# Peptides against a protein of PDB entry 5EFW, part 3

Target 1, 141 residues: chain A of PDB entry 5EFW
Amino acid sequence: TTLERIEKNFVITDPRLPDNPIIFASDSFLQLTEYSREEILGRNARFLQGPETDRATVRKIRDAIDNQTEVTVQLINYTKSGKKFWNLFHLQPMRDQKGDVQYFIGVQLDGTEHVRDAAEREGVMLIKKTAENIDEAAKEL

## One batch from the design tools (peptide; made by RFdiffusion4, then SolubleMPNN)

Design b1_p8_3_s3 (from b1_p8_3, 6 letters changed)
Fold by OpenDDE base, seed 4:
Structure b1_p8_3_s3 (fold): chain B 141 residues (1-141), chain A 8 residues (1-8)
Amino acid sequence: as target 1 above (141 residues)
Amino acid sequence: VLATKEFE
């Protein structure tokens, strides 16, 4: 599908199901996180968090979901093997024709470091653009 | 290691 051909790190979640589980994960996301698709689908994305993940940043994500808004943050995430990485993360709702939230789109930028200033702005633009592409492609779900 | 998503 068009969605499957998007070569970026992303997931789609279903907030209408208990605990807003991942219903789609890109191949790149699986490679990044070191999980199989079977290990990911049906789970809340919180499994990426660990000891050094900033709780205040996580709360921003939670608030965005609760309020059905978009958010962009950087946070420490962990691979399956326990490796830490900085995740420049963008989340936005995908709405139906009535304006109701159907899904959330989460996009992750590849990064081993906490990006700042121009690099962060560039990354934010990229992941937001990616999210819009996913939104368009995912309307076929 | 590179960036991945976190929700709740």
Scores: peptide ipSAE 0.049, ipTM 0.713, DockQ to the pose 0.050; fails the geometry check
Fold by OpenDDE base, seed 3:
Structure b1_p8_3_s3 (fold): chain B 141 residues (1-141), chain A 8 residues (1-8)
Amino acid sequence: as target 1 above (141 residues)
Amino acid sequence: VLATKEFE
């Protein structure tokens, strides 16, 4: 499956550029967030955060980027119009043949409520599997 | 509402 055919909410970021900007956004992600592609590309994904976004959760994301590790969290995000949603978010590095980080893959599962227990486990499995599919598809580019 | 990515 090519990157363009993955019908999930995701972005790819470039940590080798200043402020780890978004370099790819899926159509579904644009629809979810209510932004155009032009408004998103070249920006750090923090524009999705707002007043009710938990700062400790954001720090976990920052730590994962700094340490070049994966992380899975739930946090409040905001659309362009200001609508809040719960984002079950998975982030993982995409590495080259030498093992160096080239990009980060971020996958989002949206909901009106914080997911728990079995629903959370199912969501985590889904977004992690999606991230692996994106990783494989991105290698073809 | 749909899910979106944010970093840092």
Scores: peptide ipSAE 0.053, ipTM 0.716, DockQ to the pose 0.052; fails the geometry check
Fold by OpenDDE base, seed 5:
Structure b1_p8_3_s3 (fold): chain B 141 residues (1-141), chain A 8 residues (1-8)
Amino acid sequence: as target 1 above (141 residues)
Amino acid sequence: VLATKEFE
């Protein structure tokens, strides 16, 4: 599919199902996080969080979901093996023709360090653009 | 290089 051809780290979640589970994950996302597709489909993405994940930042993500808005943050996430990484993360709703939220798109930019200044701005632009591409691809399905 | 989506 067009969606499968997007070579970026991303997931699609379904807020209409209990606990907003992941319903699609890119191959790159699986490689990054060290999970198989079977291990993550049907689960809420919170399994990426760990001891050093900032709770206030996580709350911003939750608030965005509850309010059906987009958000961009950086937070510590963990691979299956427990390796920490900085996740520059963008989340946005995918809406139908009526304007109702059908899915959420989550895009991850991986890094070993917290990015700032120009690097952060570039990363944000990239993940937002990626999210738009995913939105368009998903509408074609 | 690591980037992942997380929710709570």
Scores: peptide ipSAE 0.050, ipTM 0.703, DockQ to the pose 0.052; fails the geometry check
Fold by OpenDDE base, seed 1:
Structure b1_p8_3_s3 (fold): chain B 141 residues (1-141), chain A 8 residues (1-8)
Amino acid sequence: as target 1 above (141 residues)
Amino acid sequence: VLATKEFE
């Protein structure tokens, strides 16, 4: 789809389905994580977690989903081959005309290092802007 | 080659 070809790292999940599975993944996301689309669609994104993924950070993501709010965090994720990367991650709900949450948008900024200060602020601005663009593009879902 | 979303 046009949405899937957006040149940013993102996924869309469906919280109305069991276990909030990924229903769309961008080409860039697939390249980053080293998974095929078939391997990712229908799965909860937790498969990216591993031994060094901070559980408290994961809980922040869980809380945001449960409360239907946005969140921005950095966490260790793993590619299919087991390579670690720092994921500057932004999650936000996508709502319908009635205001009900229909999807979540997850945007990832890839990095080999944990980013701080100005670099972190810049990254956060970028991924939030990206999420808004995806929200607009996904209105027809 | 880095940036991925983690959920729950």
Scores: peptide ipSAE 0.050, ipTM 0.705, DockQ to the pose 0.053; fails the geometry check

Design b1_p8_3_s4 (from b1_p8_3, 6 letters changed)
Fold by OpenDDE base, seed 5:
Structure b1_p8_3_s4 (fold): chain B 141 residues (1-141), chain A 8 residues (1-8)
Amino acid sequence: as target 1 above (141 residues)
Amino acid sequence: VLATEEFE
């Protein structure tokens, strides 16, 4: 599919299902997080959080979902093996023709370090653009 | 280079 051709780290979640589970994950995302597709599909993405994940930042994500808005944050996530990484993360709703939220698109920028300044701005632009590409690809399904 | 989303 067109979605499968997007070579970026991303997931699609379904807020219309209990606990907003992941319904699609890119191959790159699986490689990054060290999970198989079977291990993550049907689960809420919170399993990526751990001891050093900032709770206030997580709340920003939660608020965005509840309010059906987009958000861009940077937070600590963990791979299956427990490896920590900085996740420059962008989340945005995918709406149908009526304007109702059908899915959420989550895009992750690869990063082992907390990016700042120009690097952060560039990363944000990249993940936002990626999210738009995913949105368009999903509409074709 | 690692990046992943999390929901809660």
Scores: peptide ipSAE 0.043, ipTM 0.729, DockQ to the pose 0.051; fails the geometry check
Fold by OpenDDE base, seed 3:
Structure b1_p8_3_s4 (fold): chain B 141 residues (1-141), chain A 8 residues (1-8)
Amino acid sequence: as target 1 above (141 residues)
Amino acid sequence: VLATEEFE
């Protein structure tokens, strides 16, 4: 599918289902996190969090979901093996023709470092553009 | 390592 051809780290979640579970994960996302597709689908993405994940940053994500808005943050996530990485993360709602939220799109920047300044600005532009591409491709769902 | 998404 067009969605499957997007070679970036991303997931799509369904807020209309209990606990806003992941319903799609890109191949790159699975490789990054070291999980199989079966282990990912149907779960809330909070399993990527761990001891050093900042709770205030997680609350910003929760607030964006509750308010049906977009947000961009950086937070510590963990692979299945327990490896830590910095995740520059962008979340935005995907709306139908009436304007109702159907899904959320989550895009992750590749990397292990906390990005700053110009590198952060470039990363934000990239993941936002990627989210728009996913939004267009996801209309085929 | 690569970045991943998480939701709460």
Scores: peptide ipSAE 0.043, ipTM 0.732, DockQ to the pose 0.053; fails the geometry check
Fold by OpenDDE base, seed 4:
Structure b1_p8_3_s4 (fold): chain B 141 residues (1-141), chain A 8 residues (1-8)
Amino acid sequence: as target 1 above (141 residues)
Amino acid sequence: VLATEEFE
C-alpha cells in the first residue's frame, strides 16, 4: 500500500481501542526498536520507555492524546536489547471527514542524538511533513 | 540507536 511504502519511522495507534494500541508499524520503526511486528501490534507504545525516560515529557504525550492534539517532544527510549536512544517524536491525530479522531500518527526521527537548535527544527519539520504524508496515505485504512 | 515513539 501507499502507507507501507513510506520509508520513515512511524506507528499508527487506535485510541478507540483500550490503551490506544499500535495498529501499524513501519519496517523502519521495527528496525529502529529491534522488535518484530508481532511483538508490537496491539501494544501501547509505552514499552519503549525506561528508567531515564523523562516522565514530564511522557505526560506531554499523554496530554496530547487526551486532548486530541499534536505534540512534538524529544525523549529517551529503549530498544528491545535495552539500548538508549534519543527519540525526536511527533504525534498528531488523524481525523475522519466528520472531524472525529480515528487514529494517532507517531513519527520518530531517524537519529540517535539529542538534536538541538537548527538541527532540531529541521528534524521537526521533517517528521511533521512525514506525518502529513502518513495522514493522507492512511485514509485508505 | 535511532529515534522511536512513546504513547500513553
Scores: peptide ipSAE 0.045, ipTM 0.732, DockQ to the pose 0.051; fails the geometry check
Fold by OpenDDE base, seed 2:
Parts: C-alpha cells; sequence; structure tokens
Structure b1_p8_3_s4 (fold): chain B 141 residues (1-141), chain A 8 residues (1-8)
C-alpha cells in the first residue's frame, strides 16, 4: 500500500481501543527502537519512556490525545537495548469524513541529539509534512 | 540515534 511505502519513522494508534494501542508501525520505526512488530502492535507507546524522560513533556502528549489535538515536542526515549535518544515527535489526529477522530499519527524525526532553533524548525516542518502524507495514505486503507 | 514516540 501507499502507507507501507512511506520511508519515515511513524506509528498509528487507535484511541477507540483500550489504552490507545499501536496498530501500525513503519519498518524504520522498528529499526530505530530495536523492537519487532510483534512486540509493539497492540501496546501503548509508553514503553519508549525511561528514567530521563521528562514527565511534563509526556503530560503534553497525554493532554493532546485527550483533547484530540496535535502537539510537537522533544523528549528522551529509549530503545529496547536501553539506548537513549532525543525524539523530535509530532502527534496529530486522523479524522474520518464526519470529523470524528479515528486514529492518531505519531512521527519521529531522525536524530541523535536535541535539536534547537533553525534545525528544530526545519525538523518540525518535515515531521508535520510527513504526518500529512501518512494521513492521506491511510485513507486508502 | 533516531527519534521515537510516547502515547500513554
Amino acid sequence: as target 1 above (141 residues)
Amino acid sequence: VLATEEFE
């Protein structure tokens, strides 16, 4: 499918299911996080958090989900092996033709360091554009 | 290392 051909780090979650589980993960996302598809499908994405993950930033993500809005943040995440990385993350709802939220799209920028200023702005533009591409592609499913 | 998500 067109969705499967998007070569970016992303997941799709289903807020209509208990605990808003991941229902789709790109190959790049699996490579980044070091998890298999079987290990992440059906689970909430909180398993990426760890000791140095900013709880206030996590709350921003939770609030966006609860309010069905988009958000962009940077936070520390961990791979399966315990490796830390800075995640420039964009989340937005995917709505049906009636305007009701069906899914959430989460996009992660490629990067090892906390990005700032112009680099951050550029990254934000990229992941937002990617999210829009995913939204369009997912409608074909 | 690349970036990832959190949904809690």
Scores: peptide ipSAE 0.044, ipTM 0.735, DockQ to the pose 0.052; fails the geometry check

Design b1_p8_4_s1 (from b1_p8_4 with G1S A5E)
Fold by OpenDDE base, seed 5:
Structure b1_p8_4_s1 (fold): chain B 141 residues (1-141), chain A 8 residues (1-8)
Amino acid sequence: as target 1 above (141 residues)
Amino acid sequence: SLSDEVLA
């Protein structure tokens, strides 16, 4: 599918289902997180959090979902093997023609370091653009 | 992209 051709780290979640589970994960995302597709589909993405994940940052994500808005943050995530990585993360709602939220798009920068300044700005632009591409492709869902 | 997700 067009969605499958997007070679970036991302997931799509369905807030209309209980606990807003992941319904799509890119191959790159699976590689990054070391999970299989079967291990991820149907789960809330909170399994990526761990001991050093900043709870205040997680709350920003929660607030964005509750308010059906977009947010961009950096936070520590963990692979299946327990390896820490810094995730420059962008989340935004996908709306139908009536303006109702159908899905959420989550995009992760494929880096392991906390980025600052110009690198951060570049990363933010990249993941936001990626989210827009996913939004267009996901209309086929 | 989830209520309390991190990477997604």
Scores: peptide ipSAE 0.076, ipTM 0.778, DockQ to the pose 0.058; fails the geometry check
Fold by OpenDDE base, seed 3:
Structure b1_p8_4_s1 (fold): chain B 141 residues (1-141), chain A 8 residues (1-8)
Amino acid sequence: as target 1 above (141 residues)
Amino acid sequence: SLSDEVLA
């Protein structure tokens, strides 16, 4: 499908199901996080959090979901093997033709360190553009 | 609250 051909790190979640589980994960996302598709589908994405993940940043993500708005943050995530990485993360709602939220799109830009200044701005532009591409492609869902 | 999500 068009969605499956997007070669970026992303997931799609379904807020209409209990605990807003992941219903789609890109191949790149699986490679990044070291999980299989079977291990993550149907689960809330919080399993990527760990000891050094900033709880205030997580709350910003939660607030965006509750308010059905977009948010862009950087936070520490962990792979299945326990490896830490900085995640420049963008989340936005996917709406139907009536304007109702159907899904959330999460796009990740991974890095070994917290990105700043021009590098951060470039990353934000990239992941936001990616989210828009996913939104268009995911109309097949 | 629907979730406390973190994505990589």
Scores: peptide ipSAE 0.086, ipTM 0.773, DockQ to the pose 0.053; fails the geometry check
Fold by OpenDDE base, seed 2:
Structure b1_p8_4_s1 (fold): chain B 141 residues (1-141), chain A 8 residues (1-8)
Amino acid sequence: as target 1 above (141 residues)
Amino acid sequence: SLSDEVLA
């Protein structure tokens, strides 16, 4: 499908199901996080958090979901093997023709360090553009 | 519950 051909790190979640589980994960996301598709489908994405994940940043993500808004943050995530990485993360709702939220799109840009200034702006622009492409492709869902 | 807290 068009969605499957997007070679970026992303997931799609379903807030209409209990605990807003992941219903789609890109191949690159699986490679990044070191999980299989079977291990993550049907689960909430919080399994990527760990000891050094900033709880205040996590709350920003939670608030965005609750309020059905978009958010862009940087936070520490962990691979299955326990490797830490900085995740420049963008989340936005996918809405139907009536304006109701159907899904959430999460896009990840991985890095070894917290990015700032021009590098951050560039990354934000990239992941937001990616999210829009996913939104268009995911109309098939 | 709408809690997608981390999407690495």
Scores: peptide ipSAE 0.082, ipTM 0.773, DockQ to the pose 0.058
Fold by OpenDDE base, seed 1:
Structure b1_p8_4_s1 (fold): chain B 141 residues (1-141), chain A 8 residues (1-8)
Amino acid sequence: as target 1 above (141 residues)
Amino acid sequence: SLSDEVLA
């Protein structure tokens, strides 16, 4: 599918299902996080959090979901093997023709370090553009 | 997943 051809780290979640589970994960995302598709689908993405994940940042994500808005943050995530990485994360709602939220799109830019300034701006532009591409492609869902 | 989505 068109969605499957997007070679970026991303997931799609369904807030209409209990606990807003992941319903789609890109191959790159699976490679990044070291999980299989079977291990991820149907789960809330919180399993990527760990001891050093900033709870205030997580709350920003939660608030965005509750308010059905977009947000961009950086936070520490963990792979299945326990490796930490900095996640420049963008989340935005995917709405139907009536304007109702159908899904959320989450796009991840991984790195070994927290990015700042120009590098951060570049990353944000990239993941936001990716999210828009996903939104367009996911209309077939 | 995105509610507490701490994706990397």
Scores: peptide ipSAE 0.080, ipTM 0.778, DockQ to the pose 0.056; fails the geometry check

Design b1_p8_4_s2 (from b1_p8_4, 3 letters changed)
Fold by OpenDDE base, seed 5:
Formats: sequence, structure tokens, C-alpha cells
Structure b1_p8_4_s2 (fold): chain B 141 residues (1-141), chain A 8 residues (1-8)
Amino acid sequence: as target 1 above (141 residues)
Amino acid sequence: SLSDEVLK
């Protein structure tokens, strides 16, 4: 599908289901996090957090979901093997024709280091653009 | 809704 052809790290979650589980994960995301698709689908994305994940940053993500808004942050995430990586993360709601939130789109920069300045700005632009591409692709499905 | 609080 068009959605499957997007070669970026991303997931789609369903807030209409209990605990807003992941319902779609890109191949790149699976490679990044070292999980299989079977291990990911149906789970809340919080399993990527760990000891060094900043709780205040996590709260920003939570608030965005609760408020049905978008957010862009950087936070420490962990692979299945326990490897830490910096995740430049963008989240935004996908709305239906009535304006109601149908899904959430989460996009992760493929880097493993904290980015700043121009690199951060570039990364933010990239993941936001990717999110828009996902939004359009998902609407076509 | 404290969900999706990470990578996603």
C-alpha cells in the first residue's frame, strides 16, 4: 500500500481502543527498535521508555494526546536489547471528515544522538513532513 | 489517557 511504501520510522495508534495501542508500524521502526511486528501491534508505545527517559517530556506527549494536539520532543528510548537512543519524535492526530480524532501518527528521526540547532530544525521539518505524508496515505486506505 | 508516551 501507499502507507507501507513510506520509508521512515513511524507508527499509527488507535485512541478509540483501550490504552491507545499501536495498530501499524513501519519496517524501519521495527528495525530501529529491534522488535517484530507481532511484538508491537496491540501495545501502547510506552514500552520504549526506560530509566533515563525524561518524565516531563513524556508528560508532554501525554498532554498532547489528551488535548488531541501535536507535539515535537526529543527523548531517550530503548530498543528491545536495551540499547539507548535519542528519539526526535513528532506526534499528531489524524482526523476524519467530521474533525474527530481517528488515529495518532508518531514519527521518529532515524538518528541515535541528541540533535541541536540546525540539525534539530532540519529533523523537525523532516518528521513533520513525514507525518503529513502518512496522514494522506492513511486517508486513502 | 497516559498512552503512547514515547517513541511512537
Scores: peptide ipSAE 0.088, ipTM 0.754, DockQ to the pose 0.054; fails the geometry check
Fold by OpenDDE base, seed 4:
Structure b1_p8_4_s2 (fold): chain B 141 residues (1-141), chain A 8 residues (1-8)
Amino acid sequence: as target 1 above (141 residues)
Amino acid sequence: SLSDEVLK
């Protein structure tokens, strides 16, 4: 599908199901996080968090989901092997024709290092653009 | 909340 052809790090979650589980994960996301698709489908994405993940930043994500809004943050995540990485992360709702939220799109920057200034702005633009592409591709299914 | 520290 067009969605599957998007070669970026992303997941799609279903807030209509208990605990807003991941229902789709790109191959790149699996490679980044070191998980198999079987290991993450049906789970809430909180498994990426760890000891050094900023709780205040996580709360921003929670608030965006609760309020059905988009958010962009940078936070520490952990791979399956326990390796820390900086995740420049963008989340936005996917709405149907009626305007109701059906899914959330989560995009993670490639080569996730802690980025600042111009590099961060560039990364933000990229992941936001990616999210829009995912939104369009998903609606075409 | 039921979903503790939700991330994506």
Scores: peptide ipSAE 0.076, ipTM 0.752, DockQ to the pose 0.048; fails the geometry check
Fold by OpenDDE base, seed 1:
Structure b1_p8_4_s2 (fold): chain B 141 residues (1-141), chain A 8 residues (1-8)
Amino acid sequence: as target 1 above (141 residues)
Amino acid sequence: SLSDEVLK
């Protein structure tokens, strides 16, 4: 599918299912997080959080989901083996033709470093552009 | 939820 050809780190979640589980994960995302597809699908993405994940940042994500808005943040996530990485994360709703939210798209930069200033701006532009591409491709879902 | 608590 067109969606499967997008070679970026991303997931798609379904807020219409209990606990807004991941329903699609890119190969790159699986490689980054060290999980298999079977281990991720059907789960809420919160399993990527850990001791040093900033709770205020997590609340921003939660608020965006609840309010059906987009958000861009950086937060500490953890791989399956427990390695920390900085996740420059962009989330946005995917709406149907009626305007109702049917999915959420989550995209992150292909990197593990905290980024600031110009590098952060560039990363944000990239992940937002990626999200738009995913939105278009995800219409096949 | 990709954002919920995680969400990356």
Scores: peptide ipSAE 0.088, ipTM 0.761, DockQ to the pose 0.056; fails the geometry check
Fold by OpenDDE base, seed 2:
Structure b1_p8_4_s2 (fold): chain B 141 residues (1-141), chain A 8 residues (1-8)
Amino acid sequence: as target 1 above (141 residues)
Amino acid sequence: SLSDEVLK
């Protein structure tokens, strides 16, 4: 499908199911996080958090989900093997024709370093554009 | 619960 052809790090979650589980994960996301698809689907994405993940940043993500808004943050995540990486992360709701939130789209930058200034702005633009592409592709399913 | 806290 068009969605499956998007070669970026992303997931789609379903807030209408218990605990807002991941219902789709890109191949790149699985490679980045070192999880299999079976290990990811049906789970809340909080399993990527660890000791050095900033709780205040996590709260920003939670608030965005609760308020059905978009957010862009950087936070420490962990792979299955326990490796830390900086995640420039963008989340936005995917709405139906009526305007109701159906899913959330989460996009992660390819890099694993904390980015600042111009590099951060460029990364934000990229992941936001990716999210829009995912939104359009998902509508075609 | 909508607590999708990381890489969502």
Scores: peptide ipSAE 0.076, ipTM 0.751, DockQ to the pose 0.059; fails the geometry check

Design b1_p8_5_s1 (from b1_p8_5, 3 letters changed)
Fold by OpenDDE base, seed 2:
Structure b1_p8_5_s1 (fold): chain B 141 residues (1-141), chain A 8 residues (1-8)
Amino acid sequence: as target 1 above (141 residues)
Amino acid sequence: VFDRSAAL
């Protein structure tokens, strides 16, 4: 599908299901996080959090989901093997024709380093554009 | 408690 051809790190979650589980994960996301698709589908993405993940940043993500808004943050995540990485993360709702939230799209930057200033701005623009591409591709399904 | 938070 068009969605499957997007070669970026992303997930789609379903807030209408218990605990807002991941319902789609890109191949790149699986490679980055070192999980299989079977290990991820049906789970809340919080399994990527660990000891150094900033609780305040996680709360910002939670608030955005609860308020059905977009958010962009940087946070520490962990691979299955326990490797720590910085994640520049963008989340936005995907809405139906009525304007109701159907899914959330989560996109992460290809890099694993904390980014600042111009590099951060560039990364934010890229992941936001990617999220829009995912939104359009998902509508075609 | 329903925690809707996502990482990554």
Scores: peptide ipSAE 0.127, ipTM 0.768, DockQ to the pose 0.055; fails the geometry check
Fold by OpenDDE base, seed 5:
Structure b1_p8_5_s1 (fold): chain B 141 residues (1-141), chain A 8 residues (1-8)
Amino acid sequence: as target 1 above (141 residues)
Amino acid sequence: VFDRSAAL
């Protein structure tokens, strides 16, 4: 599908289901996180959090979901093997024709380091653009 | 109450 052709790290979640589970994960996301598709689908994305994940940053993500808004943050996540990585993360709602939230799109930067300044701005632009591409691709399905 | 926070 067009969605499957997007060569970026991303997931789609369904807030209409209990606990907003992941319903789609890109191949790149699976590679980044070291999980299989079977291990991820149907789960809330919080399994990537760990001891050094900033709880205030997690709350920003939660608030964005609850308020049905977008958010961009950097946080520490963990792979299946327990490897830490810095995740420049963008989340935004995907709305139907009535304006109701249908899904959330989560996009992760490819890098594993904390990014700052110009690199952060560039990364933010990239992941936001990717989210828009996913939104359009998902509407075609 | 569900925690809808993502860890991505």
Scores: peptide ipSAE 0.129, ipTM 0.770, DockQ to the pose 0.056; fails the geometry check
Fold by OpenDDE base, seed 3:
Structure b1_p8_5_s1 (fold): chain B 141 residues (1-141), chain A 8 residues (1-8)
Amino acid sequence: as target 1 above (141 residues)
Amino acid sequence: VFDRSAAL
């Protein structure tokens, strides 16, 4: 599918199912996080959180899901092997033609380092643009 | 209840 050809770090989740599980993950996302597809499909993405993950930032993500809004944040995540990385990511709802939320799209910056100032602004623009591309491609789901 | 937060 067109969705499967997008060479960026992203997941798609289903808020209509209990605990908003991951229903799709890109190959790049699997490489970044060191998980297999089988290990993460059907699970909530919170397994990437760990001891140094800012709980206030996590609450912003939760609030965006509950309110069906978009959010852009940067937080500490952990790979399967326990390595820390900074994750600049954007989350937005995907709506059907009726305007109802079907899925959430989560896009992570290609890099794993903390970014600031102009570099952060550039990264935000990139991941938002990627989310729009995924939204269009995911209409085939 | 279920924690719907996601570290993406």
Scores: peptide ipSAE 0.130, ipTM 0.768, DockQ to the pose 0.055; fails the geometry check
Fold by OpenDDE base, seed 4:
Structure b1_p8_5_s1 (fold): chain B 141 residues (1-141), chain A 8 residues (1-8)
Amino acid sequence: as target 1 above (141 residues)
Amino acid sequence: VFDRSAAL
């Protein structure tokens, strides 16, 4: 599908199901996180959190989901092997023709390093653009 | 209850 051809780190979640589980994960996301698709699908993305993940940043993500809004943050995540990485993350709702939220799109920057200043702004623009591409591709299915 | 927070 067009969605499957997007070579970026992303997931799609379903907030209409209990615990807002991941229903789609890109190959790049699986490579980044060191999980298989089977290990990821049906789970809430919180499994990427760990001891050094900032709880206030996690709350911003929760609030965006609850309020059905977009958010962009950087937070510490952990791979399956326990390796820490900085995740520049963008989340936005995917709406149907009536304007109702059907899914959330989560996009992660490729570099996975803590980025600042101009590099952060560039990364934010990239992941937001990617999210829009995913939104369009998913609507075509 | 369930946590809606995603760490992605």
Scores: peptide ipSAE 0.130, ipTM 0.763, DockQ to the pose 0.055; fails the geometry check

